# Ledger of designs, part 35: peptides against a protein of PDB entry 3T7K

Target 1, 248 residues: chain A of PDB entry 3T7K
Amino acid sequence: KAEKILARFNELPNYDLKAVCTGCFHDGFNEVDIEILNQLGIKIFDNIKETDKLNCIFAPKILRTEKFLKSLSFEPLKFALKPEFIIDLLKQIHSKKDKLSQININLFDYEINGINESIISKTKLPTKVFERANIRCINLVNDIPGGVDTIGSVLKAHGIEKINVLRSKKCTFEDIIPNDVSKQENGGIFKYVLIVTKASQVKKFTKLINDRDKNETILIVEWNWCVESIFHLNVDFTSKKNVLYQKK

## One batch from the design tools (peptide; made by RFdiffusion4, then SolubleMPNN)

Design b1_p11_6_s1 (from b1_p11_6, 8 letters changed)
Fold by OpenDDE base, seed 3:
Structure b1_p11_6_s1 (fold): chain B 248 residues (1-248), chain A 11 residues (1-11)
Amino acid sequence: as target 1 above (248 residues)
Amino acid sequence: MPVYYDAKELK
């Protein structure tokens, strides 16, 4: 029983972590270890649900996984930690050494490289990254690697409300939806925002839009544009990186 | 139950 194992400690920390894992712990945890972690205020979930109020991600490094990308949308993300935190913690607890007064593991020693306080602080903002960028409705090509459902789920977690899936080979102008952002008086709003995978799609969509809706603003990006925006929790419209076509 | 973690990167 976890209680018997933990009884050797005079004091137990409460880490207050509600976490998911990515790129680590593929075999999961046994029941005893889960119970131990729970008694230390560490709850690990299989999937991301908004109702669980997740505040932590375990990963060996910055990853482009669905879970990692979504973790940056937590409200707030308190900690991004290396799996070694759990490994070292459990190792110390399972050690047969004499009665230890305290568990001496500081979670701050296990921060994921590249997730700094600036990023963490942005997760406390009342808005999501794409919401701040005035991107509400996007067009997504159906041949996107990772699938439209997964990609769409990540984008929605970060404030995109509507995802229109385009059948890239068969779509017409009428299939393209505008980014309808009515309220912002002062911000450069792109009427058409598209995420594409190929240069041929850029040519197709630019032609369709320019032929039918002249002089409108267009932003065509690759998936990496979204990823970089998520990793920084900021959209930099001054950067041409991962932008395939832009018409202001 | 063992927690399975999806590590598939979205490239």
Scores: peptide ipSAE 0.290, ipTM 0.782, DockQ to the pose 0.443
Fold by OpenDDE base, seed 1:
Structure b1_p11_6_s1 (fold): chain B 248 residues (1-248), chain A 11 residues (1-11)
Amino acid sequence: as target 1 above (248 residues)
Amino acid sequence: MPVYYDAKELK
């Protein structure tokens, strides 16, 4: 069926998209449309797997979804596109009236607002955003919205190697793990990095650390600090935004 | 019309 529909076109583009969707196409596509998309080099996956070498995300806008945040860790992310790309493409293909010899849809016309070439270019870097920031081991409070597994998965996709989950009410100093990075001569490395949700946790952890390891560097941030770092694919240590406590 | 669905955002 798809072949018959596409036979009217003399030349078919190969978009070479391996994509996931977020905030759109929750019902998926019918078999014919999937086949059409496949013939155009567009493969849509349900889940993110490293083996699939995903290079594209479909979303209506920048979203704070797991898929969107993880898409910025693709190697590289080639395209971040609005769902209208697929909609218009399929509409054009199914249109019987237009003696269209060629599909005339440009991917660049469907870029998600706010995902610019600067962001895309950073996905080509050999390192991940938190890796570049010398953040390898973090402490994450167990009461974080979204859950430690989801949040942890996003953070790992962006270069955090170890996530220690802290039970906020019962944790002691011994439960807090250091950020095990070699002291680089030219960069401020934080020995303790924590993601927290409440001011009370800041007070607790700062006290625990300062009482036992008074001279060490501490970074306590909220989840938004991580999100902003991901969206920019850069950690700005000069920014106080979403930083709850910092001791250099 | 493109149907946009609210996905669970990590707020």
Scores: peptide ipSAE 0.297, ipTM 0.796, DockQ to the pose 0.702; fails the geometry check
Fold by OpenDDE base, seed 5:
Formats: C-alpha cells, sequence, structure tokens
Structure b1_p11_6_s1 (fold): chain B 248 residues (1-248), chain A 11 residues (1-11)
C-alpha cells in the first residue's frame, strides 16, 4: 500500500533517520505510515538500544524524559526534530490534491528550539559528558524520584560506568564508592561523587566521608546538576547551581 | 510494530 502511495513521486528523499519519540505521537503510527516512513529512510524505534545507532529524536520541545536525555548521548545526534516534521511529511504524502512531483520538506526547518549546532557538535566528541568530567563512579541515593534504574540508565548513557545505590537511612562509609579515575593533568577529580535528594543526606554523607577519609575531594549534587550537564553536554565545575556540597 | 512513546519527565 505504501508503495502505491509513494509511486506518485518521481524522487523520494532518504532522510537516514533512526529515531525515537518522546512527548509526542502517543497513539503511534499505523502500519502504512510506518512503511511510508521506512521508504523515506525514517525508522522509528520504541526504545533506545545502542545497537540501533540512533541519530534522531522527535519531541515538541526540550524535555526531561529518559529518551530525550539519552538522545543527547547518541553518536552523533544528527537531528532533534519537532513532531511536525512527520506530520507535515505524511500530510504531503497522503494529499491527493497536490500534484507534487517531489516531497519538499526540509529537516532543518523542524529543529527543536534550544538544541543548537553547539549541542549537536558536542555529540560528535569521542567521549561522553561525564567521562570528560572525570566522573566514572557515582553514588546514587535509593529514594531518587524517577527510580534508580531510570536515572542510572541515563547517567550510564552519558559515560558513568558504575552506579552505586545507597540506602540513605542505613548506609555507612563502607557503602560509599570512590570515583576511580586516574588523575588527569587538566581538571579537578572528585574522589566521591554523590547524587542526593535531601539536605539530611548531604549532612550524613559529608560527615561519613570527612570522618573516615579526611581531606578528600567530595561533590554532592542534585539530579538537576546532571540534567543541566546533559543539556549543555558540558560539566561546569565553576557553577554552584544544583551543587549541594563541594570540597576541592 | 506499535511505537510506544514515553512522556514521563524525570523531575
Amino acid sequence: as target 1 above (248 residues)
Amino acid sequence: MPVYYDAKELK
């Protein structure tokens, strides 16, 4: 059926998109539309898998969804597009009134606001954002909103190798893992990196660490610190925003 | 295959 619909066009673009969607297309696509999109080089996946070599995300705007945050870890993210791209494309294709010999839809007209070329260019870097920041191992409190699995998966997508889940009320110093990164010449390495949700956790963990491992470097942040780092694909250690405790 | 979309924001 899709082939018959597309037969009216002399040339078909190949958009070469491997995409996921977030915050849009809740009803999905019918089989015909999926086939049409496939013929145009647009493949939409349900979930993010590294093996799929995803290069695109569809979203109405910048979102704090798992898919959106992970899309910034694509290698590279080629396009972050509004759903209107697909909508307009399918409308044009299904339109019987327009004797269009060609599909005239440009991807660049549908870019998500706030995802600029600077962000896209950083996805071409050989390293992930937290890898560049010398954050390899982190401690994550178990009561984090969104759940440790979801949050952890986002962090791993961005270069964190090991996530240690801390039972906030029961944890001891021995439960806290160090950030095992070799000292690089350029950039401060924090021995202990923790993501927490409450001020009481800051007090607890700072005490535990300082009592047992004096003079070590500590970074305690909120989840928003990670989100901001992901959205910018850069960790700004000079910013105090979303930093709850820092010891250099 | 049906495409499932996630809209849950991580706050």
Scores: peptide ipSAE 0.292, ipTM 0.784, DockQ to the pose 0.437
Fold by OpenDDE base, seed 4:
Order: C-alpha cells, then structure tokens, then sequence
Structure b1_p11_6_s1 (fold): chain B 248 residues (1-248), chain A 11 residues (1-11)
C-alpha cells in the first residue's frame, strides 16, 4: 500500500532520521504510515537504545521528559523537530489533490524552538556534558521525584558513570561515594556531588561529610541543576541557580 | 494538533 501511495512521486527524499517521540503521537502510526516514513528514511523507535544510533527527537517543544533529556545525549543529535514535520509530510503524501510530483518539506522549518545550532553542535563533542564537567560519580537520594531509575538513566546518558543511591534517612558517611576523577588543572573538581530534594538532606549530608572528611569540596544540587545543564549542554559552575550547597 | 503522549516531565 505504501508503495502505491508513494508511486505518485518521481523522487523521494531520504531524511535519514532515526527518531524517538515525546509529547506527541500518542496513538502512534499505522502500518502504512510507518512504511511510508521508512521509505523516506524516517524510522521512529519506541525507546532509546544506543545501538539504534538515534539522531532525532520529535517533540512539540522543549520538554523535561526522559526521552527529550536523553535526546540531547545523542551522538550527534542532528535534528530536534516539531511533530508537524511528520504531520505535514504524511498529509502531503496522502493528498490526492496535490499534483505535487515532489515532496517539498524542509526539516529546518520544523525545528523545536530553543534547540539551536549551538546546542546541536555540542552534541558532536566527543564527551558528554557531565563528563566535561568532571562529574563521574554522583550520589542521588532515593526519594527523588521521577524515580532513581529514570533520573539515573538520564544522568548516565549524559556521562555520569556511577550513580549511588542514598537512603536519605538511613545513610551514613560511608554510604556517600566520592566523585573519583583525575585532577584537571583548569576545572573545579568536587569530591562529593549529591542530588537532593530537601533542605534537611543538605544539612545531613554536609554535616556527615564535613565531620568525616574536612575541607573537601562538596556540590549539592537539585535535579533542576542537572536539567539546566542538560538543556544547555554545559555546566555553569558560576551559577548559584539550583545549587543548594557548594564548598570549593 | 498532535496527540500528546509520554509527556511525564521529570520535575
């Protein structure tokens, strides 16, 4: 069926998209449309897997969803597109009235607002955002909204190698892992990095660390600190935004 | 308008 529909076109574009969707296409695509998209070099996956070499995200806008956040870790993210790209594309293809022998849809017309070339360019870097920031090992409280698995998965996608989950009520100093990174000359390395949800946790962890490992560097942040870092593909250590405690 | 799915934001 797809072949018959596409036969009206003398030339088909190859968009070369391997994509996931977030915040759009709840009902998915029918078999015919999937085949049409495949013929146009557009493959949509249900989930993110590294083996799929995903290069595209479809979303109506910048979202704080797992998929969207992870899409910024693609190597590279080539396109962040509004779902209207697919909608308009399929609409043109299914239209019998349009005597168009050619599909004239430009990907660049459908870019998600706020995902600019600067962001895209950073996805071509050989390192991930937290890797560049010398954050390898973090401590994550177990009561984080969204769950430690989801949050952890996002963080790992962005270069955090080890996520230590802290049971906030029961944890001791021995449960806190150091951020084991080689000293780089030009970057503030925090020995202890923690993502917390409550002020009480800040008090607890700062006390535990300062009592047992005096004069060490500590960074305690909210999840929003991570999100902002991901959205910018840059960690700004000069910003106090979403930083709950910092000891240099 | 596209139907929204998988829009659980990580807040």
Amino acid sequence: as target 1 above (248 residues)
Amino acid sequence: MPVYYDAKELK
Scores: peptide ipSAE 0.294, ipTM 0.799, DockQ to the pose 0.712

Design b1_p11_6_s2 (from b1_p11_6, 6 letters changed)
Fold by OpenDDE base, seed 3:
Structure b1_p11_6_s2 (fold): chain B 248 residues (1-248), chain A 11 residues (1-11)
Amino acid sequence: as target 1 above (248 residues)
Amino acid sequence: MPIYYEPKELL
């Protein structure tokens, strides 16, 4: 069926997209449209797997979904596109009116607002955002919204190697792991990095650390600090936004 | 088979 629909075009583009969708196409695609997209070099996946070498995301805007946050870790992310690209493409292909010899849809006209070439270029870097920030091992409180598995999976996609889950009510100093990174001469490395949800946790963890490991460097942040770092593909240690406690 | 996308929660 797809071949018969596409046979009216003299030339077919190859878009070379390996994509996931978020915040759009909840009902998915029918088999004919999937086959049409496949013949145009557009392959859509249900889930992110490293082996699939994903290079594209479809979303209506910047979203705080697992898929969107992880898409910024693609190597590289080539395109972040609005769903209207697929909609307009399929509309043009199914249209009987125009003896269109060629599909005339430009990918660049469908860019997601706020995902610019500066962001795309950073996805070509050999390192991940938290790797560049010397954050290898973190402590994550167990009451984090979205759950420790999802949050931990996003953080790992962005270069955090070890996620230590803290039972906030029961944890002791011995439960807190250090951020085990080699001291580079020019970078303020925090020995303890923690993601917390509330001010009472800041008071608890700062006391535990300062009482047992005096004069060590501490960074305590909200999840929003990680999100902003991901959206910029850069950690700004000069910013106080979403930083709850910092000791250099 | 149709591809269905589950609505994912915002993080």
Scores: peptide ipSAE 0.063, ipTM 0.680, DockQ to the pose 0.309
Fold by OpenDDE base, seed 1:
Structure b1_p11_6_s2 (fold): chain B 248 residues (1-248), chain A 11 residues (1-11)
Amino acid sequence: as target 1 above (248 residues)
Amino acid sequence: MPIYYEPKELL
């Protein structure tokens, strides 16, 4: 059925998109439209898997979803597109009136606002954002909104190797893991990195660490610090935004 | 029409 619909075009583009959707297309696509998209080199996946070599995200805007945050870890993210790309494409393909010899839709006209070429270019780097920041092992409080599994999965996609979940009410100093990175000469490496939700946790963890390991470097941030770092694909250690405690 | 559900900014 798709072939008969597409047969009216003399040439078909190959968009080479391997995409996930977030904040759009909740009802999915009908079988014919999926086949049409497949013939145009557009493959939409339900979930992110590394094996699928995903290169595209569809979303109406920048979103704080697992899929969107993880899409910025694609290697590379080639396109971050509004769902209108698919909508307009399918409308043009289903149009009976236009004896269009060609599909005239440019991917660049559908870019998500705020995902610019500077962000896209950083997804071509051989390292992940937290890897570049020398953050490999973190401590995450168990009461984080979104849950430790989802948050942890996003952080791992961005180069955090080890996530230690802290039971904030019961944890001791021995439960806190160090950020196991080799001392680089020129980089402020934090021995203890923690993501927390409450000021009481800051007080607790700073006390535990300073009482047992007084001379060590500590970074305590809120989740928004990680989100901002992901959206910029850069960690700004000069910014105090979303930093709750820092000891160099 | 694809319903643009605003995903709750859950994260």
Scores: peptide ipSAE 0.055, ipTM 0.670, DockQ to the pose 0.653
Fold by OpenDDE base, seed 4:
Structure b1_p11_6_s2 (fold): chain B 248 residues (1-248), chain A 11 residues (1-11)
Amino acid sequence: as target 1 above (248 residues)
Amino acid sequence: MPIYYEPKELL
């Protein structure tokens, strides 16, 4: 069926998209449209797997979803596109009125607002955002919204190697892992990095660390600090936004 | 028309 629909075009583009969708296409696509998209070099995946070598995200805007946050870790993210790309493409293909010999849809017309070339270019870097920031081992409180698995999976996608889940009510100093990174000359390396949800945790962890390891560097942040770092593909250590405690 | 459900910001 798809072949018969596409036979009216003299040339078909190959978009070379391996994509996931978030905030759009909840009902998926029918078999014919999937086959049409496949013939155009557009493959939609339900889930993110590293083996699929995903290079595209479809979303209406910047979203705080697992898929969107992880898409910024693609190697590279080639395109972040509005779903209107697929809508207009399929509409043009199914249109019998247009004696169009060619599909005239430009990917660049469908870019997600706020995902610019500067962001896309950073996805070509050999390192991940937290790796570049010398954050490899973090402590994550177990009461984080979204759950430790989802949050942890996003953080790992962005170069955090080890996530230590802290039972905030029961944890001791011995439960807190150091951010074991080689001292680089120019980077504020924090020995202890923690993501917390409330002020009582800041007070607790600050006390535990300072009582046992008085001279060490500490960074305690909200999840939003990680999100902002991901959306910019850069960690700004000068910003106090979403930083709850910092000891240099 | 694909229903744009804005997922509630989950994270």
Scores: peptide ipSAE 0.058, ipTM 0.670, DockQ to the pose 0.642
Fold by OpenDDE base, seed 2:
Structure b1_p11_6_s2 (fold): chain B 248 residues (1-248), chain A 11 residues (1-11)
Amino acid sequence: as target 1 above (248 residues)
Amino acid sequence: MPIYYEPKELL
């Protein structure tokens, strides 16, 4: 059926998109539309797998979903597009009134607001955002909203190698892992990096660390610090936003 | 019509 629909076009674009969707298309597409999209080089995947070599995300705007946050770790993210791209594409293809010999839709007209070429260009870097920031091993409190598995998976996608989950009520100093980074690239190294949810955890962890490993560097942040770092594909160590405690 | 939804997995 798709072939017959597409036969009216003299030339078909190959968009070369391997995409996930978030905040849109939850009911998926019908079989014909999937086949149409596939013939245009657009493949939609339900889940993120590294083996699929994903290069695109569809979303109405910047979202704080696992899929959106992980899409910024694609190698590269070629396009972050509004769902209107697919809508307008399928509408043009299904239109019987259009005397169009070619599909006239430009991907660049459908960019998600706030995901510009500066962000896209950073996804071409050989390193991940937290790798560039010298953050390899972190401590994550077990009461984090979204859950440690989801949050940990996002952080790993962005270059965190080791996630240590802290049982905030029961943990001791010995439960806290150091950020084992031997190579100073561009930026300061924090020996202890922690993501926490509340001020009582800051007080606890700062006491535990300072009492047992005096004068070491400590970074304690909220999850929003990680989100902002991901959305910018850059860690700004000069910003105090979402930083709960810092000791250099 | 494509349905826009608020993602359940807001982090």
Scores: peptide ipSAE 0.054, ipTM 0.667, DockQ to the pose 0.692

Design b1_p11_6_s3 (from b1_p11_6, 6 letters changed)
Fold by OpenDDE base, seed 1:
Structure b1_p11_6_s3 (fold): chain B 248 residues (1-248), chain A 11 residues (1-11)
Amino acid sequence: as target 1 above (248 residues)
Amino acid sequence: MPIYYEPKELK
């Protein structure tokens, strides 16, 4: 059926998109439209898997969803597109106007606002954002909104290798893991990195660490610190935004 | 028709 619909076009573009969707297309696509998209080199996946070599995300805007945040870790993210790309494409294809010899849809007209070429270009870097920031091992409180698995998965996609989950009420100093990164001469490496949700946790963890390891560097941040770092694909250690405690 | 869906954001 898709072939018959597409037969009216003299040439078909190959968009070469391997995409996930977030904040759009929750009802999915019918079988014919999926086949049409496939013929145009557009494959939509339900979930993110490294083996699928995903290069695209569809979303109405910048979102703080797992899929959106992880899409910024694609290697590379080629396109971040509004769902209107698919909508307009399918509308054009299903149009009964005999005179359409070509599909006239340009991907660049459908870019998500705020995802610019500077962001896209950073996805071509050989390292991940937290890797570049010398953050390898972090401590994450167990009461984090969104859950430790989801948050941890996003952080791992962006180069954090080890997520240590802290039971905030019961944890001791021995439960806190160091950020196991070799000292670089010119880099502000934090020995202890923690993501917390409450001021009481800041007080607790700073006390535990300072009482047992007084001279070490500590970074305690909110989840928003990570999100901002992901959205910029850069960690700004000069910013105090979303930093709850810092000891250099 | 595809509609927008507001997903759970990680805030």
Scores: peptide ipSAE 0.194, ipTM 0.738, DockQ to the pose 0.829; fails the geometry check
Fold by OpenDDE base, seed 4:
Structure b1_p11_6_s3 (fold): chain B 248 residues (1-248), chain A 11 residues (1-11)
Amino acid sequence: as target 1 above (248 residues)
Amino acid sequence: MPIYYEPKELK
């Protein structure tokens, strides 16, 4: 069926998209449309797997979803597109107007607002955002909204190698892992990096660390600090936004 | 037309 539908076009573009969707297309696509998209070099996946070499995200806007956040870790993210790209494409293809010898859809017309070339270019870097920031090992409180698995998965996608989950009520100093990174001359290296949800956790962890390792550097942030870092593909250590405690 | 939905955001 798809072949018959596409036969009216003299040339078919190859968009070379390996994509996931978030905030759109929750009902998926029918078999015919999937086949049409496949013939146009558009493959949509249900989940993110590294083996799939994903290069595209479909979303109506910037979203704080797992898929969207992880899409910024693609190597590279080639396109961040509004779902209207697919909608208009399929609409044009299914149109019975005999006069359309070619598909006239430009990917660049469907870019998600706020995902510019500066962001896209950073996805071509050989390192991930937290790796560039010298954050490899973090401590994550177990009561984080979204769950430690989801949050941890996003963080790992962005270059955090080790996520230590802290049981905030029961943890001791010995449960806190150091951010084991080689000292770089010009980078703010924090020995202890923690993502917390409550002010009480800040008080607890700062006390535990300062009592046992008083001269060490500490960074305690909210999840929003990570999100902002991901959205910019850059960690700004000069910003106090979403930083709960910092000791240099 | 696909329906847009707001998925669960990670807050």
Scores: peptide ipSAE 0.205, ipTM 0.742, DockQ to the pose 0.776
Fold by OpenDDE base, seed 5:
Structure b1_p11_6_s3 (fold): chain B 248 residues (1-248), chain A 11 residues (1-11)
Amino acid sequence: as target 1 above (248 residues)
Amino acid sequence: MPIYYEPKELK
C-alpha cells in the first residue's frame, strides 16, 4: 500500500533519520504510515538504544523527559524536530488533491525552539558533557524524583560511568564514593560529587566528608544542575545556580 | 492526526 501511495512522486527524499519521540505521537503510527516513513529514510524507535545510532528527536518543545535529555547525548544529534514535520509530510503524501510530483518538506523548517546549531554542534564532540567536566563517579540519593534508574540512565548517557546510590538516612562516609579521575592540569576536579534533594542531605554529607576526609573538594548539586548542564552541553563551574555546596 | 501529550518530566 505504501509503495502505491508513493508511486505518484518522481523522486523521494532520503531524510536518514533514526528517531525517538517524546511529548508527541502518543498513539504511534499506523502500519502504512510507518512504511511510508521508512521509504523516506525515517525510522522511529520506541526506546533509545546505543546500537540503533539514533540521530533525531521529535518533540513539540524542549522537555525534561528521559528521551529528550538522552537525545542530547546522541553521536551526533543531527536534528531536533517538531512533530509537525511528520504531520505535514504525511499530509502531503496522502493528499489526492496535491498535484506535486515531489515532496516539498524541508526538515530545517521544523527545528525545536531553543535547540540551536551551537547545541547540535556540541553533540559532535568526542566526549560527553560530564566527561569533559571530569565527573566520572557520582553519588545519587535514593529519594530523587523520577527514580535512580531513570536519572542514572540519563547521567550515564552523558558520560557518568559510575552512579553510587546513597540511602540518605542510613548512609555513612564509607558509602560515599570518590570521583576517580586523573588530575588534569587545567581543571578543578571534585573528589566528591553528590546529587541531593534536600538541605538536610547537604548538611549530613558535608559533615560526613569533612570529618573523615578533611580539605577534600566537594560538589553537591540539585538535579537541575545536571539538567542545565545537559541542555547547554556544558558544565559551568562558575555558576552557583543549583549548586548547594561547593568546596574547592 | 497524532495526539500531543505532556509526558512526565524529570523535575
Scores: peptide ipSAE 0.200, ipTM 0.739, DockQ to the pose 0.813
Fold by OpenDDE base, seed 3:
Structure b1_p11_6_s3 (fold): chain B 248 residues (1-248), chain A 11 residues (1-11)
Amino acid sequence: as target 1 above (248 residues)
Amino acid sequence: MPIYYEPKELK
């Protein structure tokens, strides 16, 4: 059926998109539309798998979803597009009125606001954002909204190798893991990196660390610090935004 | 019709 629909076009574009969707297309696509999209080089996946070599995300705007945050770790992310791209494309294809010899849809007209070329270019870097920031091992409180598994999965996608989950009420100093990175000359390496949800946790962890490991470097941040770092694909250590405690 | 929905955001 898709072949018959597409037969009216002399040339078909190959968009070469391997995409996931977030905040749109929750009902999926019918079989004919999936086949049409496939013939145009557009493949939509339900879930993110590294083996699929995903290069695109569809979303109405920048979202704080697992899929959106992970899409910024694609190697590279080629396109971040509004769902209107698919909508307009399918509308044009299904339109019987226009003797359209060609599909006239430009990907660049459908870019998500705030995902610019600078962000896209950073996804071509050989390292991940937290890797570049010398953050390898973190401590994550167990009461984080969204759950430690989801948050941890996002952080791992962006270069954090080890996530230690802290039971905030019961943890001791011995439960806190150091950020085991080799001293690189050019960057302030924090020995202890923690993501927390409450001011009481800041007080607790700062006390535990300072009492037992005096003069060590500590970074305690909110989840928003991680999100901002991901959205910019850069860690700004000069910013105090979403930093709850910092000791250099 | 494609519908916009608000997914669960990681706040």
Scores: peptide ipSAE 0.196, ipTM 0.737, DockQ to the pose 0.828; fails the geometry check

